# Peptides against a protein of PDB entry 4ASU: the designs that were tried, part 312

Target 1, 270 residues: chain A of PDB entry 4ASU
Amino acid sequence: ATLKDITRRLKSIKNIQKITKSMKMVAAAKYARAERELKPARVYGVGSLALYEKADIKTPEDKKKHLIIGVSSDRGLCGAIHSSVAKQMKSEAANLAAAGKEVKIIGVGDKIRSILHRTHSDQFLVTFKEVGRRPPTFGDASVIALELLNSGYEFDEGSIIFNRFRSVISYKTEEKPIFSLDTISSAESMSIYDDIDADVLRNYQEYSLANIIYYSLKESTTSEQSARMTAMDNASKNASEMIDKLTLTFNRTRQAVITKELIEIISGAA
Target 2, 83 residues: chain B of PDB entry 4ASU
Amino acid sequence: FTFASPTQVFFNSANVRQVDVPTQTGAFGILAAHVPTLQVLRPGLVVVHAEDGTTSKYFVSSGSVTVNADSSVQLLAEEAVTL

## One batch from the design tools (peptide; made by RFdiffusion4, then SolubleMPNN)

Design b2_p28_8_s1 (from b2_p28_8, 17 letters changed)
Fold by OpenDDE base, seed 4:
Structure b2_p28_8_s1 (fold): chain B 270 residues (1-270), chain C 83 residues (1-83), chain A 28 residues (1-28)
Amino acid sequence: as target 1 above (270 residues)
Amino acid sequence: as target 2 above (83 residues)
Amino acid sequence: ELSPIIQEMLERYREKLEERRRRREEEE
């Protein structure tokens, strides 16, 4: 490579490094906010899920309709955030299909669709786009919940799959159950709950769905921003290493050119 | 007893004497060993009676309340403020 | 007299109720 080529490449990589550093800082700021907002959201979301755990709601075996909701975002450059969710969605879909269940898929975030549309287009119902530009609010979760409820898609039970935040360096893809109103209302374990009005239960389920979606969005966002921060840090480090290597190459090449020119001058071949 | 909104936690797995909640079907008090129930909240006053005799008041907009068989309670308000 | 915060909360709740009512009417 000529000195000019090396210089051009160095400039390019330095620019990339600047971009990745900037993106790291942005991700760090978003992460800090997301983590702060996740604390109450987790208590809230886990509280909403408590019923399902304590009541041990079971879906009858004759019920075959299963909804998978994958939660991620529209934004890339965050490591395995999207692929991890998609992988678990695929696994769950395959397991359910093997069990004779009908599987439908909903994606929260465009990246899920981009990964699954080819292999699961027939099972894919809807994708919620424009996720990840702004921190998710309870209002956003409510909109998603309402749209799901109004979609006319019937399911008996469902799975919401999202990345749970563990630490700045770790997340885990997890699954939480979602139950239809009919499943909850017909569950034997619900008999212990006294005098539950049908309208009350309907409203309760609407809140529960919104709550769980909100929780999943908050976990996903925190995980994503953390992963992006790490990815951008790694990219910046890789760029730095490449800059160092190219700089050494540049220096060696420069010395070789100088030496060649000197030899030409001394030899009179010029 | 857990009482939270999406943005704020008021109680997290706390022991309380009584919680008064405004529900769509009417206000009721949740005491120790209350029967399991599910309710939805209407705008109104939540009153938490602590074991030490202190009383805390909150205004909630909407949400849900769950009383489980194990006496655990989840009060989840969409919006809540201290009074 | 309700604080402005409480008034805003009530307004949001009313909007939600109206939306729920509309949805029920559409299902019917």
Scores: peptide ipSAE 0.307, ipTM 0.921, DockQ to the pose 0.056; fails the geometry check
Fold by OpenDDE base, seed 3:
Structure b2_p28_8_s1 (fold): chain B 270 residues (1-270), chain C 83 residues (1-83), chain A 28 residues (1-28)
Amino acid sequence: as target 1 above (270 residues)
Amino acid sequence: as target 2 above (83 residues)
Amino acid sequence: ELSPIIQEMLERYREKLEERRRRREEEE
C-alpha cells in the first residue's frame, strides 16, 4: 500500500471514530433520560399486569388464535437488541405452531420486520414504523393499542416481547401476556370479581393494552439506548486500535520509501 | 395500594385506610378487604386516606382501578395531579 | 374555577372521547 493509500484509510477511520464518539454521546444523553422516565413507567406497567398475574388467567386450549407483538425500534447500531427480540419471537411462533395454534405477528419498529420478513412475512398483520426517534409517550402507545383493536383480527391470547432493562450493561428479553376481551370475560378466575359491566370491561382492556405497550416501549427504549452507547464505545475503541496499527504501518512504509530513495540516489540508479 | 400515572408514582405498594375514586358508574370508596372489582375512571377527584389520618387529594383524567382478591389495589391514571 | 392544569387535562380527555366517537361512527 502506498503512503497515499494509508493516509486515506487513516482519514476515513478517524472520521468514523468521530461519528461513533458523537453517537455514543447522543446515546448516553438519551439513555439518561430514558432511565429516569422508566422508573414511573415500570410501576405503572407492572401495575397494569397485576390483574393477569393475580387472577392467573388461562386461555382455553381450544382457542387457537395467538398474537405476538415484538417491540423494538427503527434504528440500528445497538448490538443484539433487535435480534434478541426477533429470536424470541421466532421461538415463540415455532412453539405455538407446533401446538397447533394460528400465529399472527405485529412489529413495533421496522427492524423487526427487516429481520423476520423473509421467513414470517405471511404472519405479519402490521408493522408500526417511526419508532425510536423520540421518547415514546402514552399517546404513542394508545395509538398502537387502538390500531391493534381496530385491525379486525380476533385473537384469543397474545404475547408482547420486549427487552427489559436491567442495568447499563444488561437487558433481558421478556414476554408478557395479552388477552382478548372474550378471554378475560370468560375466564373462570374472573368469577371472583363483582358483576362487571361489559362496557366497563371493554374500556378497561383498552387501557390495559395501552398500558402494557407503553411499558414495553419504555423498557425497550432504555435497553436500546444503553446498548447503543456500549456499541458505539466499542466501535470507537476498535477504530482507535486500527488507527494505531495503520499509523505504525505508515511510519514503517515512510521509512522504507526514504531508504529506497536514498539507495537510488547513492547507487546512481536515478 | 399503588397509584401511578405513566410519568409519576404517587403510591407504591402502600398501606392506606381508604381511597375514594371517581368511576364512570359513580363515586366508589375502596376500604380494606373490599371485594374484588374492576372499574374505569372518569375525570374527577381521588382522595387517599392514610392510616395516620392524613388525607391527600388528586385530580385524575381517565384510567382504571383494580381491586384484587388479595386486597391489593392498582389505581392507574392516564394523567394525575396533586391538589 | 378549575386550575389551568386541570382545564388542560379535561380538554385532552374530551378530545380523546371525540376521537373515539368519530372512529366508532366510521366503523358503522
Scores: peptide ipSAE 0.237, ipTM 0.908, DockQ to the pose 0.061; fails the geometry check
Fold by OpenDDE base, seed 2:
Structure b2_p28_8_s1 (fold): chain B 270 residues (1-270), chain C 83 residues (1-83), chain A 28 residues (1-28)
Amino acid sequence: as target 1 above (270 residues)
Amino acid sequence: as target 2 above (83 residues)
Amino acid sequence: ELSPIIQEMLERYREKLEERRRRREEEE
């Protein structure tokens, strides 16, 4: 490689490093905010899931309609965030299909659709785009919940799949249940709540759905920003290593050129 | 007893004597060892009576309250403010 | 931050509480 070629490559990699460093800083700021906002959201979301956990709601085997909600975002460069969710969605969909259940999918974030479009296009009810540019709000979750409720798909049971934040270096893809009004109202374990008005239960479930979606969005966002920070840091380090290697190559090549020129001068070979 | 909004936690697994919540059917008082129930909130006053006799008041928007068989209570409000 | 609608509802509620307090004070 000529000195010019090495210089051009160095410039390119240095530019990439600048971009990745900048992206890391942006992700860090978003992560810090997301983590702060996740604290109350987790208490809130876990609180909303408490009924389902404690009541141990069982779906009858004759119930065939299952909804999978995958939660991620539209934005890339965050490691395995999207692929992890998609992988679990695929696994769950396959298991449910093998059990003779009808499976429909909702994607929160365009990346879910991008990954699953080829294999699961016919199972998608709706994909929500424009996710991940701004921190998710309860309003956003409510819109998603409302769209689901208005979709006309009468599922019996569902699963919401998202990345739960553990630490700045760790997330875990998790699944939480969602239940239809009919399923929860008919559950034997809910008999202790028999005095509950049907309208009350409906409203409760609609609110619960929004709560769970909100919680999942907050967990997903925090996980994503953390993963992006890590990805950008790794990219920056890799770029740094390449810069060092190319710099050494440049210096060696430069010395060789100088030496050659000196030899030519001394030998009178022009 | 857990009382939270999407953005704020007021109580997290706390022991309280009584919680008064605004429901669509009227005021509902949750006592210790209350029977399991589910309710939805209307805009109104939440009053938390602590074991030490202190009383805290909150205004809430919509939401839900759950009383479980294990006597755990989850009060979830879309919006809530301390009064 | 509370939504404008909730803020309005809160204000109305406070007004009602004040009115009730005033009525109790007048009856005493």
Scores: peptide ipSAE 0.034, ipTM 0.848, DockQ to the pose 0.017
Fold by OpenDDE base, seed 1:
Structure b2_p28_8_s1 (fold): chain B 270 residues (1-270), chain C 83 residues (1-83), chain A 28 residues (1-28)
Amino acid sequence: as target 1 above (270 residues)
Amino acid sequence: as target 2 above (83 residues)
Amino acid sequence: ELSPIIQEMLERYREKLEERRRRREEEE
């Protein structure tokens, strides 16, 4: 490589390093906020799931319609955040299909669609875009819940798949159940709950759906920001190492050029 | 007893004597060992009676309350403020 | 008089009720 080539490459890598360093700082700030906001959201979301866990709501085997909601964002450069969700969605879809279930998919965030579009395009009902620019709100979750309810897809059971936050260096892709109003209403385990009218149960289910979506968004956001921070830190370190190596190469190459020129002058060969 | 909104936790797995909630069918008090039930909230006053005799008041918007067979209670409000 | 915070909460609740009503009317 010529000195000019090395110099061009050095400039390029230095620019990348500046960008990744800046992105790391932005991700760190967003992570700190997301983690704070996740604390109450987790209590709230887990509270909403308590009924389904305690009542042990089961979908009859003869019911065939299953909904998968994958939760991520539109933004890249966050390691395996999107691919982990997509991988679990694919696995779940395959398992359900093997069991004779009809599977439909909702993507929260454009990255899910980007990964799954080629293989699962016919199964997509809707994709929600513009996810990840701002921290998710309960209003955002309510809009998603409403769109699902208005989609006309009469699922029996669903799965919401998202990355649960563990620590700054760890997340786990998890699945939580979603149940239709009909499934909840017909569940034998619900018989112990007194004086539940159809209108109350409908309202309750709609609210619960929004709650679970909200919870998943908050977990996903926190996981994503932490992963991005780590990814950008690693990128910055790798860039630094490459800069050091190229700088050494540049210096060696420069000395070699100078030596060659001196030899040519001394030898009278030019 | 758990009482939370999306942005704030008021009670987390606490033991309380009684919780008064504003439901769409009317206000009712949830006592220890209340029968399992599900209700949706209307805007109104929530009153939490702690075991130590303290009473806390909250205004809530919409939401839900769940009383489970194990006597656990989840009060979830879309919005809630301390009064 | 209700505090401004409570008034805002009530307004949001009313909007939600109206949206639910509209949705039910569209489904009939």
Scores: peptide ipSAE 0.257, ipTM 0.918, DockQ to the pose 0.058

Design b2_p28_8_s2 (from b2_p28_8, 16 letters changed)
Fold by OpenDDE base, seed 1:
Structure b2_p28_8_s2 (fold): chain B 270 residues (1-270), chain C 83 residues (1-83), chain A 28 residues (1-28)
Amino acid sequence: as target 1 above (270 residues)
Amino acid sequence: as target 2 above (83 residues)
Amino acid sequence: SLSPIIQRLKEKYEKKLEERRRRREELE
């Protein structure tokens, strides 16, 4: 490689390093906020899931319609965040299909669609875009819930798949159940609940859906920002190492050129 | 007893004596060992009576309350403020 | 028909969108 080539590569890598360093700082700030906002959101979301856990709501085997909601974002450069969710969605869809279930998919964030479009395009009901620029709000979750309720798809049960935050260096892709009003109302385990009005139950279920979606968005966001911060840090370190290597190569090449020129002068070969 | 909004936690797995909630069918008090029930909240006042005799008042915009068979209670509000 | 709680949430969201639109128009 010529000195010019090495210089060009050095400039390019230095620019990348600047970008990744900047992105790391931005991700760090967003992570700190997300983690703070996740604390109450987790209590809230887990509280909303408590009924379904305690009542042990079961879907009859003859029911065939299953909804999968994958939660991610539109934004890249965050390691395996999107692929982890997509992988679990694929696995779940395959298992359900093998069991003779009809599967429909909702994607939260464009990245899920980009991964699954070729293989699962016919199963997608809707994809929500513009996710990840701003922290998710309960309003955002409510809009998603509303769109689902208005989709006309009468699922029996569903799964929401998202990355649960563990620590700055760890997340886990998890699944939580979603139940239709009909499934909840027909569940034998619900008989112990005293004289629940049908309208009350409907309101409750719709609100619960929004709550669970909100919770999943908050877990996903925190996991994503943490993963991005780590990814950008690694990228910056890798760039630094490459800069060091290229700098050494540059210096060696420069010395060789100088030596060659001196030899040519001394030898009279001009 | 858990009482939370999307952005704030007021009680997390706390022991309380009584919780008064505004429901669409009317306000009712949740006591220890209350029968399992589900209800949605109307805008109104929540009153939490702690075991130590302290009383806390909250305004909620909407939400839900769940009383489970194990006597656990989840009060979830869209928006809530301490009064 | 939408439940009352979801209807309220929808209305709240629509109001926020309108406010954001108005703010953008005022800045242009």
Scores: peptide ipSAE 0.040, ipTM 0.872, DockQ to the pose 0.166
Fold by OpenDDE base, seed 3:
Structure b2_p28_8_s2 (fold): chain B 270 residues (1-270), chain C 83 residues (1-83), chain A 28 residues (1-28)
Amino acid sequence: as target 1 above (270 residues)
Amino acid sequence: as target 2 above (83 residues)
Amino acid sequence: SLSPIIQRLKEKYEKKLEERRRRREELE
C-alpha cells in the first residue's frame, strides 16, 4: 500500500471513530433519560401484570390461537438487542407450533421484521414502524394496543417478548403473558373476583394491554440505549486500535520509501 | 397498596388504612381484607387514608383498580395529580 | 366499541398528528 493509501484509510477510520464517539454520547443522554422514566414505568407495568400473576390465569389446552408480540425498535448498532428478541420469538413460535398452536406475530420496530421476514413472513399480522426515534409514551402504547384490538385477530393467548433492563451492562429477554377477554372471563381462578360487568372487564383488559405494551417499550428502550453505548464504545476502541496499527504501518512504509529513494540516488538509477 | 401512573409513583407496596376510588359504577372504599374485585376508574377523586390518620387526595383522569385475594391493591391511573 | 380511555388517547394522538402536519405545511 502506498503512503497515500494508508493516509486515506487513516482519515476514514478517524472519521468513523468521531462518529462512533458522537453516537456514544447521544446514546448516553438517551439512556439517562430512559432509566429515569423506567422507574415509574416499571412499577406501573408490574402493577398491571399483578392480576395475571396473582390469579394464575390458565389458558385451556384446546385453545389454539397464540399471538407473539416482539418489542424492539427500528434502529441498529445496539449489539444483540434485536437478535435476542428475535431468537426468543423463534423459539416460542417453534414450541407453540410443535404443540399444535396457530401462531401469529406482531413486530414492534422494523428490526424484528428484518430478521424474521424470510422464515416467518406468513405469520406476521402487522409491523409497527417508526419506533425508537423518540422516547415511547403511553400514547404510543395505546395506539399499538388499539391497532391490535382492531386488527380482527381473535387470539386466545399471547406473549409479549422484550428486553428487561438490569444494568448498564446487562439486559434479559423476557416474556409476559397477554390474555384475551374470553380467556380471562372463563378462567376458574377469576371466580374469586366479585361479579364483574362484561363491559368493565373489557375496558379493564384494553387498558391493561396498553399498560403492558408501555412497560415493555420502556424496558426495551432503556436496554437498547445502554447496549448502544457499549457497542459504540467498542467500535471506538476498535477504531483506535486500527489507527495505531495503520500509523505504525505508515511510519514503516515512509522509512522504506526514504531508504529506497536514497539508494536510487546513490546508485545513480534516478 | 400500589398507586402509579405511567410517569409517577405515589405508593409502592405501602400499607394504607383505606382508599376511596371513583369507579364507573360508583365510588367505593377499599378497606383491609376487601373482597377481590376489578374496576375501571372514572375521572374523579382518589382519597388515600394512611394508618397514621393522614389523608392524601389525588385527581385521576381514568384508570383501573384491582383488589386481589391476598389483599394487594393496584391502582393504576392514566394521569394523576396531587391535590 | 373502544374503551373510553383508549378513545381519548386516540383522539389526543390524532390531534398531535394534525398539528405536526400543519406545522410542516406552514414551513413549506
Scores: peptide ipSAE 0.026, ipTM 0.857, DockQ to the pose 0.141
Fold by OpenDDE base, seed 5:
Structure b2_p28_8_s2 (fold): chain B 270 residues (1-270), chain C 83 residues (1-83), chain A 28 residues (1-28)
Amino acid sequence: as target 1 above (270 residues)
Amino acid sequence: as target 2 above (83 residues)
Amino acid sequence: SLSPIIQRLKEKYEKKLEERRRRREELE
């Protein structure tokens, strides 16, 4: 490689490093906000899931329709955030299929669709796009819940799969249950609950669905921003290392050129 | 007793004496060892009676309340403000 | 039919979208 080539490459990598550093700062700001907003959202979301945990709702084996909701976003450059969710979705879908269940999929975020479309296109009901540009709101979750309810797919049981935030350096892909109105209404464990009006229960479940989706979005967003920040930091470090290596190469090449020129001068070959 | 909105937590696994909630079927008070139930909230006042005798009032726009067999209570409001 | 809660949430969201659209149009 000529000195010119090395210089060009150095310039390019330095520019990339500037971009990745800027992206890191943006991700850091978004992460800080997401983490703050996750605190109440987690309490809220865990609260919404408490019924299902306490009641230990079981779906009868004869019920075969299962819904998988994968929660991610449209944005890349965040490490294994999307692939982790997709992997869990695939695993769950395969397990359910092996058990003789019908599986349908909803993707929150375009990245889920991009990963699973080729292998699971027939199982997709709907994909929600334009996720991740702004912090998710309860309104956003409500829209998703509404679309799900209006899809006409009469599932018996479902799973929502998302990345739960652990720390700035750690997330875990988790699954939480979603139950249909029929399933919860017929569950034996619900018998201990005093005379619940059917309309009340329906309203409760629809609201619960929105709550769980909202919670999952907040967990996912926080995990994503943290992962992006880490990814951009790693990219910046890698760029720095490459700059150092290329700088050494440049210096060596420059010395070689100078030496060659000196030899040519001394030898009279110039 | 947990009382939260999507954006704010008012109580997190707290022990309270009584919670009055506005439900669509009517307001009711949740006492210790209340029977398990599910209700949806109408716009109205939530009153939390603490064990120390203090009373806190909140306005909620809508939401749900769950009373579990283990006496845990989850009050989830779409929007809530302290009064 | 959607529950009253979900309907209210939908309306609120739609209103916000309209307000944002209007703001964009006013800036253009």
Scores: peptide ipSAE 0.039, ipTM 0.876, DockQ to the pose 0.169; fails the geometry check
Fold by OpenDDE base, seed 4:
Structure b2_p28_8_s2 (fold): chain B 270 residues (1-270), chain C 83 residues (1-83), chain A 28 residues (1-28)
Amino acid sequence: as target 1 above (270 residues)
Amino acid sequence: as target 2 above (83 residues)
Amino acid sequence: SLSPIIQRLKEKYEKKLEERRRRREELE
């Protein structure tokens, strides 16, 4: 490689490093905000899930329609965030299919669709795009919930799959249940709630759906920004190491060129 | 007793004496050891009576309330403000 | 039919979208 080639590579990698450092800072700022907003959202979301955890709702075996909601975003460069969700979705879909269930998929974020399009395209009901540019709001979650409710797909049970935030260096892909109104209303464990008006239960369930989606979006966003920050940090470090290596190579090559030129001058071979 | 909105937490696993909630079917008072129930909230006043005798008032836009068999209560409001 | 709660959420969201659209149009 000529000195010119090495110089060109150095310039390119330095530019990449600048970009990755900038992206790290942006991700860090978004992460800090997301983490702050996740605190109340988690209490809120866990509160909404409390009924399902305590009521031990069982779906009858004869019920065959299952909905999978995968929650991610449109934006890349965040490590295994999207692939983790997609992997869990694939696993769940396969398990449900093996159990004789019909599976339909909703993707929140374009990356899920990108990963699953070839293998699961026929199972997708809808994909929500333009996710991840702005922090998710309860309004956003409500739109997703409304779209699901209006989809006409009468599922019996569902799963929402998302990355739960643990720490700046850790997230875990988790699954939470979504139940249809019919499943909840027919659940034996809900008998203690028998005096509940059908309209009340419907309203409650629809609101709960929006709550769970909102919660999942907040967990996902926080996890994603944290992972992106880490990924960009790693990229910056890798670039730094490459710059160091190339700089050494440049110096060695420069010395070799000088030495060669000197020898040619001394030998009269030029 | 947990009372939260998407953006704020007012109570997190707290012990309270009584919570009055505005339900679509009318006002509902939740006491200790209340029977399990589910309700949806209408816009209105939530009143939390603490064990120490203090009373806190909140306006909520909408939401839900759950009373579980274990006496845990989740009050979730779309929007809530302290009065 | 959508529940009253979800309807209200929808309306609020639509209003916010319209407001955002209007603000963008005003800035252009």
Scores: peptide ipSAE 0.115, ipTM 0.878, DockQ to the pose 0.271

